# Peptides against a protein of PDB entry 4Z63: the designs that were tried, part 1

No score or structure here was measured in a lab: all are predicted.

Target 1, 334 residues: chain A of PDB entry 4Z63
Amino acid sequence: LCLGMNDLTGNIPEDLFHLKRLNLLGIQENRLSGSLSREIRNLSSLVRLDVSWNLFSGEIPDVFDELPQLKFFLGQTNGFIGGIPKSLANSPSLNLLNLRNNSLSGRLMLNCTAMIALNSLDLGTNRFNGRLPENLPDCKRLKNVNLARNTFHGQVPESFKNFESLSYFSLSNSSLANISSALGILQHCKNLTTLVLTLNFHGEALPDDSSLHFEKLKVLVVANCRLTGSMPRWLSSSNELQLLDLSWNRLTGAIPSWIGDFKALFYLDLSNNSFTGEIPKSLTKLESLTSRNISVNEPSPDFPFFMKRNESARALQYNQIFGFPPTIELGHNN
Unless a header shows other numbers, all headers, positions and changes below count from the first letter of the chain.
Peptide ipSAE is a variant of ipSAE made for these designs: the mean of its two directions, with the distance scale d0 fixed at 1.0 Angstrom where the peptide's residues are scored. Compare it only between designs on the same protein; published cut-offs may not carry over.
A fold fails the geometry check if it doesn't show the stated peptide or something in it is severely misdrawn.

## One batch from the design tools (peptide; made by RFdiffusion4, then SolubleMPNN)

Design b1_p8_1_s1 (from b1_p8_1 with Q3S Y6T)
Fold by OpenDDE base, seed 4:
Structure b1_p8_1_s1 (fold): chain B 334 residues (1-334), chain A 8 residues (1-8)
Amino acid sequence: as target 1 above (334 residues)
Amino acid sequence: SSSWITTE
C-alpha cells in the first residue's frame, strides 16, 4: 500500500493493521501525526515500512520482534523521541534503518551481532549522546553510516580499524576530537570511499603523516573544522579522489601541484583558508573538467549531502555526489 | 565558496 506524497492528516486507521499479508506500507510525505501505533506488530508480512516526512511523535514502538520480514524502516523527518527500541536494535532481518532528522536521544546502542543484515544506517540529526558505539564493526554488512549532528563526544573507537564493510561514513557535526587518531583508525577501513567529518576537531592540526593511506577514497569532506596545517601529503596517494572539500579551515602553505593529478577530481573546495602562493597550473589540466565522461553510474551513499552556508540557512540537498556541479573554489585565501 | 558540504 503506497499513500506517499499526499496531504493525509491524523493517525493511521487501526483497521490498516489488520492487513496481515501487507509487504509494503508507504505513507511518507504526508501530515500524519500522533504516535506510531504499536499495532504495526500485526503486519507480520511487512518487508518495507516508510513513514518518513510526517509529523509522528512519541517513542518508536518496541514491536520489531513481531516483524520478522522487515528489511526497510524509513522514519526520517519526524518527531520521534526516546531511543532505538530493543527489538529494532536486535532485528536480524533489517537491511536499512533511516531515522534521520528526529529527536531520538540517549546512548546509541545496536546489537550488531544480531543485526546480521544491516547494510545502511542513517541516524543523522538526532540527539544521541555519549560515545560512538564501539561494536558497529560487528555489523558485518554495514556499508552506509550517517551519524552526523549527534553529540558523540570523544574519539573514533579503535575497533573501527576492523570496520571492513564500511564504505560511506559521515560524522559531520558530532563533537568529535582527535583528527589524527580518527584518520589513523579509518585508514584501515579498506572499503571506505566516502568520509565526511565537517564541523569536528575544532582547531586541531590536520595530520601530514605520509604513513596515512586511504586507497579507495573518492569523497573527502572535512569542512569548517578550523583545522591548522597544510594540504596533507598522504592525500596524494588517494588516486580515485572525486570530491574534496577542505573549506572553512585555517590551512596554510601552498596548494600543491599534485592536486591536479587526480583524474577523477571534479569538485574541489579549498575556499576560506589561508593558502598562499600561486594556483597550480595542473588544476587547468584536470581531466574530469575537460572531458564529459564522468561515470554517472557509480555507487553513492544512501544519505543525502547538503551544501550549507550557515547553520540556520536552508541547505541545498544533493542526493548523489555527481549532483554537485564541477567546481574549483579557491576563494577567500591569502 | 560561502558554503560547505555536510550530511546533517
Scores: peptide ipSAE 0.621, ipTM 0.948, DockQ to the pose 0.738
Fold by OpenDDE base, seed 5:
Structure b1_p8_1_s1 (fold): chain B 334 residues (1-334), chain A 8 residues (1-8)
Amino acid sequence: as target 1 above (334 residues)
Amino acid sequence: SSSWITTE
């Protein structure tokens, strides 16, 4: 049943929960309000539940133990409060959980040993606090993780050295500290292609440790951290780099010539730093900007990207990395 | 640029 993209108001009719054979319930992009009914438990055949972009409030019902076939739960952009229900945090069937842009709070806890199918997690823009869950690497299929805009404190857990499934990771605006430790840990994530760390590590030094290596890194975003240091030499070994945003830092020194050696680099933002010297001539030879053959069919994160101008402004959303225009931004370096 | 990339 797909009723998305309407102006439906009120609550879900109780009789809808009698549809025991229902595999897909999509009621996204409406004005549905009130609590999400516990009677969802009666939808025992449910594979996909999309309640996103509504006005739902209250706690998410703890009924996911009665939904053994549920693979997709999309609840982004609602008013949900409380934590992740225990049954949801233990769901063995769940592949994708999207609860971005809610009011969920408390310590983030997932039973990753039980969540054997979880491959995508978006909990961005919530009120989770405490430390990052050290057991996330136990989610052996977890590829996509957005935890942006939560109040996590401290460092990236050492356990994330073992996060082999991790491909797309965002911790933007999550009050994290110790960028040197974070990068030193995350370099061990052999499948990591996208790393977004914007609005963390306030005023720290960007490490220039030549021992750091991100073999498969395609997207690095570490914007608006007020980072000191220079363009990091370790990044030159990330030969697959497609997008680099280091804007709004305090980086100094020259832009190195090796920045133009990235054959796939189509988006470069080094603006609002303190870089000096000449613009590398190699930037004029970026193959991605001179050749039309950007492979548009590459895997992308499930979480959206946003181009933000300030904390309060509605950002422009980009669903795909290749949705960004080919860009070289070197402005405001003084 | 007056903007930066996030996933918020």
Scores: peptide ipSAE 0.608, ipTM 0.943, DockQ to the pose 0.704
Fold by OpenDDE base, seed 3:
Structure b1_p8_1_s1 (fold): chain B 334 residues (1-334), chain A 8 residues (1-8)
Amino acid sequence: as target 1 above (334 residues)
Amino acid sequence: SSSWITTE
């Protein structure tokens, strides 16, 4: 049953929960309000539940143990409060959980040992607090993780060295500290292609440790951290780099010539730093900007990217990396 | 640019 993108109001009719053979319930992008009914437990055949972009409130009901076939739960952009219910945090069937842009709070706890099928997690823009869950690497299929805009004080857990499934990771604006430790840990994530760390590590030094290596890194975003230092030499070994945003830092020195050696680099933002010297001539020869159609069919994160101008402005949403226009931004440097 | 990329 797909009823998304309407002007439906009120609550879900209780009789809808008598549909025991229902595999897909999509009621996204409406004005549905009130609590999400506990009676969703009666939908024992449910594979996909999409209640996103509504006005739901209250706690998410703890009934996911009665939904053994549920693979997809999308509840982003609602008013949900409380935590992730225990049955959801222990779901062995769940592949994707999206609860971005809610009011969920407390410590983030997932039983990753039980969540054997979880491959995508978006909990961005909530009120989770405490530390990053150290057991996330125990979610052996977890590939896509957005935890942006929560209050995860401290450092990236050392356990994330073992996060082999991790491919797309965002921790933007999550009160993280120690960028040196974070990069030192995350370099061990052999499948990591997208790393977004914007609005963390306030005023720290961007490490220039030549021992750091991100072999498969395609997207690196570390914007608006007020980072000091220079363009990191270790980044030159990330031969697959497609997008680099280091804007709104305090980086100094020259833009190195190796920045033009990235054959797939189509988006470069180094603006609002303190770079000096000449623009590398190699940037004028970037193959991605001169001759090659970038492959639009590459895997992308499940979470969207946002181009933010300020905290209050409506951000432009980009669902794919290749949605960004080919860009070289070097403005507002010394 | 007056903008930066996030996932918020």
Scores: peptide ipSAE 0.620, ipTM 0.946, DockQ to the pose 0.735
Fold by OpenDDE base, seed 2:
Structure b1_p8_1_s1 (fold): chain B 334 residues (1-334), chain A 8 residues (1-8)
Amino acid sequence: as target 1 above (334 residues)
Amino acid sequence: SSSWITTE
């Protein structure tokens, strides 16, 4: 049953939950309000539940043990409060959980040993607090993780060295500390292609350690951290780099010539730093900017990117990396 | 740029 993209209001009729053979329920992009009914438990054949972009409130019901076929739960952009229900945090069937832009709170806890099918997690823009869950790497299929705009404390857990499934990771604006430790840990994530760390590590030094290596890194965003240091030499080994945003830091020194050696680099923002010297001539020879054929068909994160002008402004949403225009931004340097 | 990229 697909009723998305309408102007439906009120609660879901209880009789809808009598549809025991229902595999797909999509009621997204409406004005549905109230609590999400516990009677969802009656939808024992449910594979996909999409309640996103509504006015739902209250706690998410703890009924997911009665939904053994549920693979997709989309609840982004609602007013949900409380934690992740225990049955949801233990779901062996769940592939994708999207609860971005809610009011979920407390400590983030997932039973990753039980969540054997989880491959995508978006919990960005919530009120989770405490430390990052150390057991996330136990979610052996977890590829896509957005935890942006939560109030996590401390550093990236050491256990994330073992996060082999991780490909797309955002921790933007999550009060994280120790960028040196974070990068030192995350370099062990061999499948990591997208890393977003914007609005963390306030005033720290960007490490220039030649021992750091991100072989598969395509997207690096570490903007608005007030980071000190220079362009990191270790980044020169990330030959697949497509997008680099280091804007709004306190980086100094020259822009190195190797920045123009990235064949796939189509988006570069180094603006609002303290870089000096000449613009490398190699930037004028970036193949991605001279060739018309940017392959748009590469795997992308499940979470959207946002171009923000300030912390409170509505951001432009980009659902794909290649939605960004080819860009070289070097403005507001010395 | 007067902007930066996030996933918020």
Scores: peptide ipSAE 0.618, ipTM 0.945, DockQ to the pose 0.713

Design b1_p8_1_s2 (from b1_p8_1, 3 letters changed)
Fold by OpenDDE base, seed 1:
Structure b1_p8_1_s2 (fold): chain B 334 residues (1-334), chain A 8 residues (1-8)
Amino acid sequence: as target 1 above (334 residues)
Amino acid sequence: SSSWLTTE
């Protein structure tokens, strides 16, 4: 049953929960309000639940133990409060959980040893607090992780050295500290292709340690951190780099010539730094900017990117990395 | 640019 993209209001009719053979319920992009009924437990055949982009409030009901086939739960952009229900945090069937842009709070706790199918997690823009959950690497299929805009004070856990499934990771605006430790840990994530760390590490030095290596890194975003230092030499070994945003930092020195050696680099933002010297001539030879054949079909993160101009401004949303226009932005340097 | 990228 798909009722998305309407002007539906009020609660879900209780009789809808009598549909025991229902595999797909989509009621997204409406004005549905009130609590999400616990009677969703009666939908024992449910594979996909999409309640996203509504006005739901209250706690998410703890009934996911009665939904043994549930693979997809989409609840982004609602008013949900409380924590992740215990039954949801222990779901062995769940592949994707998206609860981005809610009011969920407390410590983030997932039973990763039980969540054997979880591959995508978006909890961005919530009110989670405390530390990053050290057991996330125990979610052995977890590939996509957005935890942006929560209050995860402290450092990236040492256990994330073992996060072999991790491919797409965002921790933007999560009150993280110690960028040197974070990068030193995350370099061990052999499948990591996308790393977003925007609005963390405020005023720290960007490490220029030649021992750092991100072999498969395609997307690096470390914007608006007020980072000091220079263009990091270790990044030159990330030969697959497609997108680099280091804008709104305090980086100094020259833009190195090796920045033009990235054959796949189509988006470069180094704006609002303190870079000096000449623009490298190698940037004019970027193959990705001269050849039209950017493979539009490459895997991308499940989480969207937002281009923010100001804290209060409506951001432009980009659902795919290749949705970005080819860009070289070097403005507002010295 | 007066913009930066995030996933928020």
Scores: peptide ipSAE 0.601, ipTM 0.944, DockQ to the pose 0.762
Fold by OpenDDE base, seed 5:
Structure b1_p8_1_s2 (fold): chain B 334 residues (1-334), chain A 8 residues (1-8)
Amino acid sequence: as target 1 above (334 residues)
Amino acid sequence: SSSWLTTE
């Protein structure tokens, strides 16, 4: 049943929960309000639940033990409060959980040993606090993780060295500290292709440790951290780099010539730094900017990117990395 | 640019 993209108001009719054979319930992009009914438990055949972009409030019901086939739960952009229900945090069937842009709070806890199918997690823009969950690497299929805009104070857990499934990771605006430790840990994530660390590590030094290596890194975003230092030499070994945003830092020195050696680099933002010297001539030879053959078919993060101009503005949303125009931004270097 | 990238 797909009723998305309407002006539906009120609550879900109780009789809808009698649909025991229902595999898909999509009621996204409406004005549905009130609590999400516990009677969802009666939808025992449910594979996909999409309640996103509504006015739902209250706690998410702890009924996911009664939904053994549920693979997809999309609840982004609602008013949900409380924690992740225990049954949801233990769901062995769940592949994708999207609860971005809610009011969920407390410690983030997932039973990753039980969540054997979880491959995508978006909990961005919530009120989770405490530390990052050290057991996330136990989610052996977890590929996509957005935890942006939560209050995860402290450092990236050392356990994330073992996060082999991790491919797309965002911790933007999560009050993280110790960028040197974070990068030193995350370099061990052999499948990591996208790393977003914007609005963390406030005023720290960007490490220039040549021992750091991100073999498969395609997207690096470490914007608006007020980072000091220079363009990091370790990044030159990330031969697959497609997007680099280091804007709104305090980076100094020259833009190195090796930045033009990235054959796939189509988006470069180094703006609002303190870079000096000449623009590398190698940037004028970026194959991605001169050739039309950007392979559009590369896997991207499930989480959206937002181009923010200020903290309060509605950001332009980009669902795909390839949705970014080819860009070189070197402005406002003083 | 007066902008930066996030996922929030």
Scores: peptide ipSAE 0.582, ipTM 0.939, DockQ to the pose 0.729
Fold by OpenDDE base, seed 2:
Structure b1_p8_1_s2 (fold): chain B 334 residues (1-334), chain A 8 residues (1-8)
Amino acid sequence: as target 1 above (334 residues)
Amino acid sequence: SSSWLTTE
């Protein structure tokens, strides 16, 4: 049953939950309100539940043990409060959980040993607090993780060295500290292609450690951290780099010539730093900026990117990395 | 640019 993209209001009729053979329930992009009914438990054949972009409130019901076929739960952009229900945090069937832009709170706890099918997690823009869950690497299929705009404390857990499934990771604006430790840990994530760390590590030094290596890194965003230091030499080994945003830092020194050696680099933002010297001539030779054929068919994160002009402004949403225009931004340097 | 990228 697909009723998305309408102007539906009120609660879900209780009789809808009598549809025991229902595999797909999509009611997204409406004005549905109230609590999400516990009677969802009656939808024992449910594979996909999409309640996103509504006015739902209250706690998410703890009924996911009665939904053994549920693979997709989309609840982004609602007013949900409380934690992740225990049955949801233990779901062996769940592949994708999207609860971005809610009011969920408490410690983030997932039973990753039980969540054997989880491959995508978006919990960005919530009120989770405490530390990052050390057991996330136990979610052996977890590829896509957005935890942006939560109040995590401390550093990236050492256990994330073992996060082999991780490909797309955002921790933007999550009160994280120790960028040197974070990069030192995350370099062990062999499948990591996208790393977003914007609005963390306030005033720290960007490490220039030649021992750091991100072999598969395509997207690096570490903007608005007030980071000191220079362009990191270790980044020159990330030959697949497509997008680099280091804007709104306090980086100094020259822009190195090796920045023009990235064959796939089509988006570069180094603006609002303290870089000096000449613009490398190699930037004028970037193949990705001269060739018309950017391959649009590469795997991308499940989470959107947002181009923000200020912390309170509505951001432009980009659902795909290749939705960004070819860009070189070097403005507001010395 | 007067902007930066996030996933918020």
Scores: peptide ipSAE 0.593, ipTM 0.942, DockQ to the pose 0.734
Fold by OpenDDE base, seed 3:
Structure b1_p8_1_s2 (fold): chain B 334 residues (1-334), chain A 8 residues (1-8)
Amino acid sequence: as target 1 above (334 residues)
Amino acid sequence: SSSWLTTE
């Protein structure tokens, strides 16, 4: 049953929960309000539940143990409060959980040992607090993780050295500290292609440790951290780099010539730094800007990117990396 | 540019 993108109001009719053979319930992008009914437990055949972009409130009901076929739960952009219910945090069937842009709070706890099928997690823009969950690497299929805009004080856990499934990771605006430790840990994530760390590590030095290596890194975003230092030499070994945003930092020195050696680099933002010297001639020879179409068929994060001009402005949403126009931004440097 | 990228 797909009823998304309407002007439906009120609550879900209780009789809908009698549909025991229902595999897909999509009621996204409406004005549905009130609590999400506990009676969703009666939908024992449910594979996909999409309640996103509504006015739901209250706690998410703890009934996911009665939904053994549920693979997809999308609840982003609602007013949900409380925590992730225990049955959801222990779901062995769940592949994707999206609860972005809610009012969920407390410590983030997932039983990753039980969540054997979880491959995508979006909990961005909530009120989770405490530390990053150290057991996330125990989610052996977890590939896509957005935890942006929560209050995860401290450092990236050392356990994330073992996060082999991790490919797309965002921790933007999560009150993280120690960028040197974070990069030193995350370099061990052999499948990591997208790393977003914007609005963390306030005023720290961007490490220039030549021992750092991100072999498969395609997207690096570390914007608006007020980072000091220079363009890191270790980044030159990330031969697959497609997108680099280091804007709104305090980086100094020259833009190195090796920045033009990235054959796939099509988006470069180094704006609002303190870079000096000449623009490398190698940037004028970037193959991606001169001759090659970006591969539209490349895997992308499940979470969108937002181009923010200020904290209060409506951000431009980009669902795919290829949605970015070919860009070189070097403005507002010394 | 006066913009930066996030996932928020």
Scores: peptide ipSAE 0.596, ipTM 0.943, DockQ to the pose 0.749

